# Designs tried in a protein design run: peptides against a protein of PDB entry 3ESW. Part 13

Target 1, 322 residues: chain A of PDB entry 3ESW
Amino acid sequence: NNIDFDSIAKMLLIKYKDFILSKFKKAAPVENIRFQNLVHTNQFAQGVLGQSQHLCTVYDNPSWHSIVLETLDLDLIYKNVDKEFAKDGHAEGENIYTDYLVKELLRYFKQDFFKWCNKPDCNHCGQNTSENMTPLGSQGPNGEESKFNCGTVEIYKCNRCGNITRFPRYNDPIKLLETRKGRCGEWCNLFTLILKSFGLDVRYVWNREDHVWCEYFSNFLNRWVHVDSCEQSFDQPYIYSINWNKKMSYCIAFGKDGVVDVSKRYILQNELPRDQIKEEDLKFLCQFITKRLRYSLNDDEIYQLACRDEQEQIELIRGKTQ

## One batch from the design tools (peptide; made by RFdiffusion4, then SolubleMPNN)

Design b1_p9_3_s1 (from b1_p9_3, 6 letters changed)
Fold by OpenDDE base, seed 4:
Structure b1_p9_3_s1 (fold): chain B 322 residues (1-322), chain A 9 residues (1-9)
Amino acid sequence: as target 1 above (322 residues)
Amino acid sequence: NKELVEKLL
């Protein structure tokens, strides 16, 4: 009997696809109960859920993408990308061009577009007056600030003129295109939208220890790539643990297609206790949210994403972040 | 800069 190995391989591939797809079927009643109990009883789980409800979908806004692309100096950006791409001897149409684009967007954003704001300049004294600013605390947004999804306003007094300057912590990334200043939250928020506006696969990474950054899926590297707009950093996941000697417990990535614990990519040393949730419950939570985000996708899309997820999990287990 | 990062959020 000539074993038709091609027929067997096809049959095994079908069965494997069916098996993968079976994991993404609608949650069983028991899984729904487990999920509801988890988010009701665990504050960290509730926080991850709340973040997923915003961060996984907010950046998929075509109107925002248009506003971003109209606001950026695209001529400068593409001129610089094309220059560096050509200098390295690459041909047009190579997947590596997108890596050059992201690197230029990092440069452009940090050097030309956005500003770090430790303290605001005095609204009365003008530019380069932040040294004269004393923090008075924070308060809720006023009626105007509230229009731009502002949760907190930092209040500063000028030591020179005595006037009060407000620094609203805007969560509306379109308002950030106007203000062009902030800290890691504003940087990551707007930069995530910028990358999304170029049609890129992007995740927002939340670190529990008060930092945030992006990941971009490089089609050239065929993996998720660390991207920190604050640091102008591309593919340097080690900067926090090694260069900063930062202690960290959790890094959670939020994207349109899923929620992933990426802690193993970034926490290379000085790991803090992971005591906020059981590891099994966190894994369940991320998988459950990911299933929900994929409910409208077809079987082929689900399968392709599941293959990507499997490769990422293998990467994270192997510690292959160079 | 490390000193900036501790003040980020």
Scores: peptide ipSAE 0.016, ipTM 0.645, DockQ to the pose 0.012; fails the geometry check
Fold by OpenDDE base, seed 1:
Structure b1_p9_3_s1 (fold): chain B 322 residues (1-322), chain A 9 residues (1-9)
Amino acid sequence: as target 1 above (322 residues)
Amino acid sequence: NKELVEKLL
């Protein structure tokens, strides 16, 4: 009996694909009950769900992508990318070009485009007057500010002229293209949209300890890459735990194709208690939301994403960026 | 100061 090893290999690959696809089929009634009970009884789970409903879909807006590309200096960006790419002599292949693009976007955004705002400048005294600003507290948005998804407005008084300056915390990233200032929330929000506007696979990473950043999927490196617009940082996931000595408990990545606990990539030391949810329930929650986000995808797309997810899980366990 | 920024998010 000539064992057709090729036929057996094909059959095993089909069975493996079917097994992977079975995990992404419509949720069983018992899984729906578990999910509903979890989000109604656990506040952290409810928070992750609420964030996923916004962050996983809001950046997939073609009209916003067009406005971004019309607003950026694309000639400057591509000139700088081409200049850096030409130094590599193409030895590492064309896929590295997107890594150079993301590095230039980090440079351009921090140095040429966006401004850090600890305190606003005085609207009356003009530029470089933030040193004269005293915080008076926060209030709700006015009728104009409310048009741009503003929940909070910080109020400042100028010590020089006595005038009040409002610093609205806008969540509309299109308004941020105009205002060009903020803290890590505004930076990460607009920068996530910018990366998405170039057709890149991007996730928004939320850290429970009041920081936010991006991840970009590098086709050259074949993995998720840490990207922090505030720090102009590319592939430096250690900066928070090691360089800042930051204490952290949870890092959750939100993308169009899934929600992933990426804590193991960033929490290298000084881990805070993970007491907000059971580890099994967090794993279930992220898988359930991811499954729901993939319901409209075909079997080949689901399979490719599942293979990517498995590679990431292996990376996160090994603690080695390949 | 990075520490002051973390408390204002």
Scores: peptide ipSAE 0.016, ipTM 0.599, DockQ to the pose 0.011
Fold by OpenDDE base, seed 3:
Structure b1_p9_3_s1 (fold): chain B 322 residues (1-322), chain A 9 residues (1-9)
Amino acid sequence: as target 1 above (322 residues)
Amino acid sequence: NKELVEKLL
């Protein structure tokens, strides 16, 4: 009896696809109850849910993408991408071109476009006067600042002229295209929108220890790639734990198709206690939100994303960036 | 000083 191994393999692949798809069916009543109880009883879970409601969807705005592309020097960007791509001996049509694009966007954003703001310049004395600025504290936005999703305004006094300068912390990324300055929040917010405007798969990574960055899905590398606009960093997930010697507890990635605990990618040493939530409950929470974000997708999209998620989980377990 | 990463989110 020649066992038709090809027929068996095909049947097993079909059953495997059906099994994967079965995990993404509508949540059972028991899962909904567990989710509701978790977000009502655990503050960290409530925070992750709140962030997911904003960060997973806000950047999927075609009108914002158009405004971004109209604001950037696309001619300069593509000229530099083409130059570095050709210099390294790559042919047109290689998937690696997108990695060169992201690297140039990091360069352009940090060097040509956006500014780090420890302290603002004095509105009266002009440029290069930040050294003369003394912080007075923070206050709520005024009527104009409130139009641009501003929660807090830092207040500074000029030691030279005595005038007050306001530094509003805008959360509207379109306003950040005008102001072109901020700290890690403004940097990551606008840079996430920039990457999304090029049609890239991007996640926003929140670190509990007050830092934020991006991940980009490289089709060439076939994985999520660390991207930090503040550092002009591409594929350097070790910079926080090793180079900065930063202590960290949680890193959570937020994207249109899912929420993922990526702590294992970035927390290589100096791990802080993970005491905000049970590991089983965090895993359940991220899976539940991810399942909910995929409810409108077709079976093929769900299957492809589930395969990608499985590969990422294998990567995170192996502790090897391939 | 990268320490004053203000509470973002």
Scores: peptide ipSAE 0.016, ipTM 0.610, DockQ to the pose 0.012
Fold by OpenDDE base, seed 2:
Structure b1_p9_3_s1 (fold): chain B 322 residues (1-322), chain A 9 residues (1-9)
Amino acid sequence: as target 1 above (322 residues)
Amino acid sequence: NKELVEKLL
């Protein structure tokens, strides 16, 4: 009896696909109860859920993508990408072009487009007057600032002219295309939208210890790549733990297709206590939210994403970028 | 060192 190895391989592949898909079926009543209890009893879990409701979907807005593409100097961007690609990229194939694009977007954003704002310039005295600004505290938004999803406004007094300058912390990324300034929150928010506007697979990474950055899924590298617009950093996940000597407890990635604990990618040393939630409960929470985000996807999309998730989990365990 | 601390606030 010639064992048809091809038939067996096909059958095993089908059974494996069915097994993977079975994990993404509608949550059992017990899982729903566990989820509800977790988000009602654990503040960290509630925070992760709240962030997922915003960060996983807000950037998937075609009208915003159009506004971004109309606002950026695309001619300059593509000219620079084409130049670098023509130099080194042709040998690596077409998939590397997107890595050059992300690297140029990092350059363009930091050098040509957006500004870091420790303190605002004085609205009366003009540019380069931030040194004269004294913080007075924070306030709620006024009626104009409230139109642009502003939660907090930092208030500064000019030591030279005595005038008050408001620095609204806008969460509307379209308003950030106008203001072109902020801190890590504004940088990451707008840069996430920019990357999404080019049709890229992007996640927003929240660190509990007051930093935020992106991850981009490189088709060339076949993995999630660290991207920090503030640092003009591409594939340097070590910068926080090693270069900054930052202490961190949690890094959570939020994307349209899932929520993932990526702490192992970024927390290489100086780990803070992970005492906000049980590890099993965090794992369950991220998986449960991910299942919800994928509810409308077809079996092939679910399977491809699940394969990508398993590769990422292997990467995160091995501590080696393959 | 000061700029790094100000980046995190």
Scores: peptide ipSAE 0.017, ipTM 0.657, DockQ to the pose 0.011

Design b1_p9_3_s2 (from b1_p9_3, 6 letters changed)
Fold by OpenDDE base, seed 2:
Structure b1_p9_3_s2 (fold): chain B 322 residues (1-322), chain A 9 residues (1-9)
Amino acid sequence: as target 1 above (322 residues)
Amino acid sequence: NKKLVEKLL
């Protein structure tokens, strides 16, 4: 009896696909109860859920993508990408072009487009007057600021002219295309939208210890790549733990297709206590939200994403970028 | 340059 190894391999692949797909079936009543209890009893879980409801979907807006592409100097960007790709990229194939694009977008955003704002310049005294600004505290938005999803406005007094300058912390990324300034939140918010506007697979990474950055899924590297617009950093996940000597407890990635604990990628040393939630409950929460985000996807999309998830989990366990 | 990790929240 010649064992048809090809038939067996096909059958095993089908059974494996069915097994993977079975994990993404509609949540059992017990899982729904566990989820509801977790988000009602654990503040960290509630925070992760609240962030997922915004960050996983807000950037998937075609009208915003058009506005971004109309606002950026695409001729400059593509000229620079093509120039760098022409040197080295042809040897690595077409998939590397997107890595050059992300690297140029990091350059362009930090050097040509967006500004870091520790303190605003005085609205009366003009540019380069931030050294004269004294913080008075924070306030709620006024009627104009409220139009642009502003939660907080920082208030500054000029020591030179005595005038008040408002620094609204806008969460509307389209308003950030106009203002072109902010801190890590405004930087990451707008830069996440920019990357999405180029059709890229992007996640927003929230760190509990007051930092935020992106991850981009590189088709060339076949993995999630660290991207920090503030640092002009590509594939340098170690910068926080090693270069900054930052202490961290949680890094959670939020994307259209899932929520993932990526702490192992970034927390290489100086780990803070992970006491906000049980590890099993965090794992369950991220998986449960991920299942909900994938509810409308077909079996092939679910399977491909699940294969990518398993590969990422292997990477995160091994601590080696393959 | 120790970028002041400014509280976002």
Scores: peptide ipSAE 0.023, ipTM 0.707, DockQ to the pose 0.012; fails the geometry check
Fold by OpenDDE base, seed 4:
Structure b1_p9_3_s2 (fold): chain B 322 residues (1-322), chain A 9 residues (1-9)
Amino acid sequence: as target 1 above (322 residues)
Amino acid sequence: NKKLVEKLL
């Protein structure tokens, strides 16, 4: 009997696909109950859910993408990308071009476009007056600030002129295209939208220990790549644990296609207690949210994403962040 | 805190 190995391989592939797809079927009643109980009883789970409801979908806005592309100096960006790409001897159409684009967007954003704001300049004294600013605290947004998804306004007094300057912490990334200043939150928010506006696969990474950054899916590297706009950093996941000696407990990535615990990529030393949720419950939560985000996808899309997820999980287990 | 990063880069 000639064993038709090709027929067997095809049959095994079909069965494997069916098995993978079975994991993404609508949640059983018991899984829904577990999910509801988890988010109702665990504050960290509620926080992850709340973030997923915003961060997974907010950046998939075509109107925002148009406004971003109209606001950026695309001629400068592409001129610089093309220059560095050609200098390294690459041919047009290579998947590596997108890595050059992301590197230039990091440069452009940090050097030319956006500003870090420890303290605002005095609205009365003008530019380079932040040294004269004393924090008075924070308050809620006024009626104008509230139009731009502002949760908090930091209040500063100028030691020179005595005037009050407001620093609204805007969450509207379109308002950030105008203000062009902030801290890690504003940087990551707008930079995530910028990367999305170029049609890239992007995740927002939340660290519990008050930092945020991006991941971009490099088609050239065939993996998720660390991207920090604040640091102009590309593929340097070690910077927090090693360079900053930062202690961390959780890093959660939020994207259109899923929520993933990426802590193993970034927490290389000085791990803080992971006491906010049981590991099994966090894994369940991320998988459950990911299933919900994929409910409208076809079987082929679900299968492709599941293959990507499996490769990422293998990477995270192996500690292969070079 | 930017000041900590500038010492280690």
Scores: peptide ipSAE 0.010, ipTM 0.651, DockQ to the pose 0.011
Fold by OpenDDE base, seed 1:
Structure b1_p9_3_s2 (fold): chain B 322 residues (1-322), chain A 9 residues (1-9)
Amino acid sequence: as target 1 above (322 residues)
Amino acid sequence: NKKLVEKLL
């Protein structure tokens, strides 16, 4: 009996694909009940669900992508990318070009485009007057500010002229293309949209301990890469735990194709208690939301994403960036 | 400089 090893290999691959695809089929009634009970009884689970409903879909807007590309200095960006890429002599292949693009976008955004705002400049006294600004507190948005998804407005008084300056905390990233200032949330919000506008696979990473950043999927490195627009940082996941000595409990990544606990990538030391949810329930929650986000995808797309998810899980367990 | 990473939550 000539064992057709090729036929057996094909059959095993089909059965493996079917097994993987079975995990992404419509949720069973018992899984729906578990999910509903979890989000109604656990506040952290409800928060992760609420964030996923916004962050997983908001950046997939073609009209916003066009406005971004029309607003950026694309000639400067591509000139700088081409200049850096030409130094490698193409030895590492064409896929490295996207890594150079993301590195230039980090440079351009921090140095040429966007401003960090601890305090606003005085609207009357002009530029470089933030030192003269005293915080008076926060209030709700006015009728104009409310048009741009603003929940909070910080109020400042100028010590020089006595005038009031409003610093609205806009969540509309298109308004941020105009205002070009903010803190980590405004930076990460607009920078996530910028990366998406170049057709890149991007996730928004939320840290429970008041920080936010991006991840980009590098086709050259074949993995998720840490990207922090505030720090102009590429592939430095250790900066928070090691360089900042930051204590952290949870890092959750939100993308169009899934929600992933990426805490193991960033929490290298000084781990805070993970007491907000059971680890099994967090794993279930992220898988359930991810499954729901993939319901419209075909079997080949689901399979490719599932293979990527397995590679990431292996990376996160080994603590080695390949 | 601990940048006050204020949540846009």
Scores: peptide ipSAE 0.023, ipTM 0.608, DockQ to the pose 0.012
Fold by OpenDDE base, seed 5:
Structure b1_p9_3_s2 (fold): chain B 322 residues (1-322), chain A 9 residues (1-9)
Amino acid sequence: as target 1 above (322 residues)
Amino acid sequence: NKKLVEKLL
């Protein structure tokens, strides 16, 4: 009897798919109780949940995507992408074009579009006057600033003219298209929206030690790729631990389809104590939020995303992103 | 170049 290996392989694939899909079914009552207890008793878990409620969905706004695309110099961007793609990309297939697009968006954003703001310029003295600015502290937004999701306003006095300049820390990324300046928060916020506006799979990465960056899913590399708009960095996850010698404890990625502990990608040395939550509870939390984000997806979408998750987990365990 | 840019969020 010739064992029909093709029939066996098909049956195993079906059973494997069914097993994967079974993990994404509605949470059991016991899982809901565990989740509720965790977010009520653990401040770090509550923080991750709170961030997920914003960061996983805020960038999926078609009206914002249109405003972004209307604001950017698309002719310049695509001209540069096409130029780099024409040199090297044709042999490696169409999927590499997206990697060139993200690299150009990093260039364009840092070089042509957005500015780093340690201190604002003096509103009275004009451009290149930030050296004359003394911080006086921070305060709440005024009635105008509050319209743009402003949590805090940094106050500066000009040493030259004595005038006060306000630097509102806007969280509205559409306002950032106008202001075109900020620190890592404003950079990552607007750049995440920019990447989403091109239809890319993007995650916002929060590091507990006061840094933020992006990841995008490269169809060419078939993995999540580190993207830091502040550094114009593509696929350099080591820059924080190695180049900066930064000590870190947690890196959490937030996307429309999931929340993932990506600490292993970025924390290569000088790991700080991971004492904010039990590892099993963090793993449970991320999986539980991810499961909730996928409740409206069909079986094929769930299966494809689960395959990506498994590949990423294997990558993170093996340390193979280097 | 360790630019410790204190990237204040």
Scores: peptide ipSAE 0.023, ipTM 0.718, DockQ to the pose 0.012

Design b1_p9_3_s3 (from b1_p9_3, 6 letters changed)
Fold by OpenDDE base, seed 3:
Structure b1_p9_3_s3 (fold): chain B 322 residues (1-322), chain A 9 residues (1-9)
Amino acid sequence: as target 1 above (322 residues)
Amino acid sequence: NKKLVEELL
């Protein structure tokens, strides 16, 4: 009896696909109750849910993508990408081109486009006057600042002229295209939108110890790649734990298709206590939100994303960037 | 320099 191994393999693959798809069916009543109880009883879970409601969807705005592409020097960007791509001996049509694009966007954003703002320049004295600025504290936005999703305004006094300068902390990324300055929040917010505007798969990574960055899904590397606009960093997840010697507890990635605990990618040493939530409850929370984000997707999209998620989980367990 | 990571989201 020749066992038809090919027929058995095909049947097993079908059953495996059906099994994977079965996990993404509508949540059972018991799962909904567990989710509701978790977000009502655990502040960290409530925070992750709140962030997911904004960060997973806000950047999927075609009108914003158009405004971004109209604002950037695309001719300069593509000229530099093409130059570095050709210099390294790559042929047109290689998936690695997108990695060169992201590297140039990091360069362009940090060197040519956006500015780090420790202190603003004095509105009266002009450029290069930030050294003369003394912080007075923070206040709520005025009527104009409130139009651009501003929660807080930092207030500075000029030691030279005595005038007050306002530094509004805008959360509207379109306003950031005009202001072209900020700290890690403004940098990551606008840079996430920029990457999304090129049609890339991007996640926003929140670190509980106040830092934020991006991840980009490289089709060439077939994995999520660390991207930090503040550092002009590509594929350097170790920079926080090793180079900065930063202590960290949680890193959570927020994307259109899911929420993922990526702490194992970035917390390589100096781990802080993970005491904000039970590990089982955090895993459940991220899976539950991810399942909800995929409810409108077809079976093939769900299956492809589930395969990608499985590979990421294997990567995170192995502790080796493949 | 440790960028003072501000109170984010």
Scores: peptide ipSAE 0.022, ipTM 0.648, DockQ to the pose 0.012; fails the geometry check
Fold by OpenDDE base, seed 1:
Structure b1_p9_3_s3 (fold): chain B 322 residues (1-322), chain A 9 residues (1-9)
Amino acid sequence: as target 1 above (322 residues)
Amino acid sequence: NKKLVEELL
C-alpha cells in the first residue's frame, strides 16, 4: 500500500483549517450567557467592551482618511522616506519601505505637525505664553465644543492679562488636524487615524496606568511593532517598564480585527496586581470580542488572521521579538 | 514633566 503522503498532508491541513475556523463560528448560547454575565458583573470587562465598541471601528472611515491625506505634507513625507530607503540599497526587500514610512510619520508628526500641551497658550497674549497660565479646573463643553466629541474642557487664567483660555479635550480626530495640540490621548487618537489613512494594520493600545500608544503590523518584521507618537518611538516596547520604570497592570490592544492582551510585551518589570478580572475571563472576553469583529470575514481571511494571532501568542510567551 | 500630566488624565 503506497501511503500517499501528499494526500495525508493535504487532509491534515484541511482538518487543521477546519479546526481553526470552528473557533470563529457563531458563539454558542453558553458563550453568550458567559459573556453577558461577565460584562454585567465585572466593571473592567465592561470597560474593555465599551472601548472596543469605539476603538475597533472608529478609524475605519474612508472620508476621514481622505481628509488626513489632504492635510499632511505628503511630498515632504515621501521625499524623506525615499531618501532613507535609498540608503538600504534594497537588500532587505520592498516590505521594509513601510517601516521607513512609519518612522518618517513619527518624525513628521512630532517635529513638524503636532504639539504637546501641558498648558495652553493664552488666546490673548499669543504663542509661548503657557508659563503664564494657571489652571482653574474643568467644566463641560459649550455648544461649539460639543460638536467635536468634547467631554471635558480645562480652564486656565492668564497671570499677565487676566483672560480665560479654554483647552477643550477633543476626541474628534478631524478637529485635532486643526488644533494640532494635546496630550497622550490626542496624540495617539490622531496618530492612529494617520497610520490607518496609509492603509496600514494598526491597533490602539490602552494601558490602565494612564498611557496610550499604537502598534503597527510590519510586513517586513512579520510582527506587531510598538509605535509611540509622543516619544517618536519605533519598536521600543521596553521604554515604559525599563526607561520610565513605570508600574503597569494591563495593556490591551484594540484593532478592527481583534482585541488582544499585549501586557507581556510591555510589562517587563514592576508588574502591578492583575486583580481587576480573572485571567481566564480576560482571555475569554478578548477572544469573544475578536470573534464578533471577524463575523463578516471569509474563511481564508479568518484563517490568515488566526495564524497571525498564534504567532503573536508564541512571541508573547517566548519574550523574544523574532 | 510628562509624569505630572499622566496623573491628570
Scores: peptide ipSAE 0.019, ipTM 0.629, DockQ to the pose 0.011
Fold by OpenDDE base, seed 2:
Structure b1_p9_3_s3 (fold): chain B 322 residues (1-322), chain A 9 residues (1-9)
Amino acid sequence: as target 1 above (322 residues)
Amino acid sequence: NKKLVEELL
């Protein structure tokens, strides 16, 4: 009896696909109860859920993508990408072009487009007057600031002229295209939208210890790549733990297709206690939110994403970028 | 230094 190995391989592949898809079926009543209990009893879980409701979907806005593409100097960007791609990219194939694009977007954003704002300039004294600014605290937004999803406004007094300058912390990324200034929050928010506007697979990474950055899924590298707009950093996940000597407990990635604990990619040393939630409960929470985000996807999309997830989990366990 | 301001927010 010639064993038809091809038939067996096909059958095993089908069974494997069905097994993977079975993990993404509608949550059992027990899983729904566990989820509800977790988000009602654990503040960290509630925070992760709240962030997922915003960060996983807000950037998937075609009208915002159009506004971004109309606002950026696309001619300059593509000219620079084409120039760098023409040197080395042709040898690596077409998929590397997107890595050059992300690297140029990092350059363009930091050098040509957006500004870091420790303190605002005085609205009366003009540019380069931030050294004269004394913080007075934070306030709620006024009626104009409230139009642009502003949660807080930092208030500064000019030591030279005595005038008050408001620094609204806008969460509307379209307003950030106008203001072109902020801290890590504004940088990451707008830069996440920019990357999304080029049709890229992007995640927003929240670190519990007051930093935020992006991940981009490189088709060339076939993995999630660290991207920090503040640092003009591409594929340098070690910068926080090693170069900054930052102490960290949690890094959570939020994307349209899932929520993932990426702490193992970034927390290489100086790990803080992970005492906000049980590890099993965090894993369950991220998986449960991910299932909800994928509810409308077809079986092939679910399967491809599940294969990507398993590869990422292997990477995160091995601590080696393949 | 950018690092010092991120620790204060």
Scores: peptide ipSAE 0.021, ipTM 0.662, DockQ to the pose 0.011
Fold by OpenDDE base, seed 4:
Structure b1_p9_3_s3 (fold): chain B 322 residues (1-322), chain A 9 residues (1-9)
Amino acid sequence: as target 1 above (322 residues)
Amino acid sequence: NKKLVEELL
């Protein structure tokens, strides 16, 4: 009997696909109960859920993408990308061009477009007056600030003129295109939208220890790449643990297609206790949210994403982040 | 804390 190995391979591939797809079928009643109990009883789980409800979908806004592309100096950006791409001897149409684009967007955003704001300048004294600013605390947004998804306003007094300057912490990334200043939250928020506006696969990474950054899926590298707009950093996941000697417990990535615990990519040393949730419950939570985000996708899309997820999990287990 | 990064780059 000539074993038709091709027929067997096809049959095994079908069975494997069916097995993968079975994991993404509608949640069983028991899984729904587990999920509801988890988010109701665990504050960290509730926080991850709340973030997923915003961060996984908010950046998939075509109107925002248009406004971003109209606001950026695209001629400068593409001129610089094309220059560096050509200098390295690459041909047009290579997947590596997108890595050059992301690197230029990092440069452009940090050097030309956006500003870090430790303290605001005095609204009365003008530019380069932040040194004269004393923090008075924070308050809720006023009626105007509330239009731009502002949760908190930092209040500063000028030591020179005595006037009060408000620094609204806007969460509306379109307002950030106007204000062009902030801290890691504003930087990551707007930069995530910028990358999305170029049609890129992007995740927002939340670190529990008060930092946030992006991941971009490089088609050239065939993996998720660390991207920090604050640092102009591309593919340097070690900067927090090694360079900053930062202690961290959780890094959670939020994207349109899923929620992933990426802590293993970034927490290389000085790990803080992971005591906010059981590891099994966090894994369940991320998988459950991911499954919900994929409910409208077809079987082929689900399968392709599941293959990508498997490769990422293998990467995270192997510690292959250079 | 940006100040720690400027000393190490």
Scores: peptide ipSAE 0.019, ipTM 0.672, DockQ to the pose 0.011

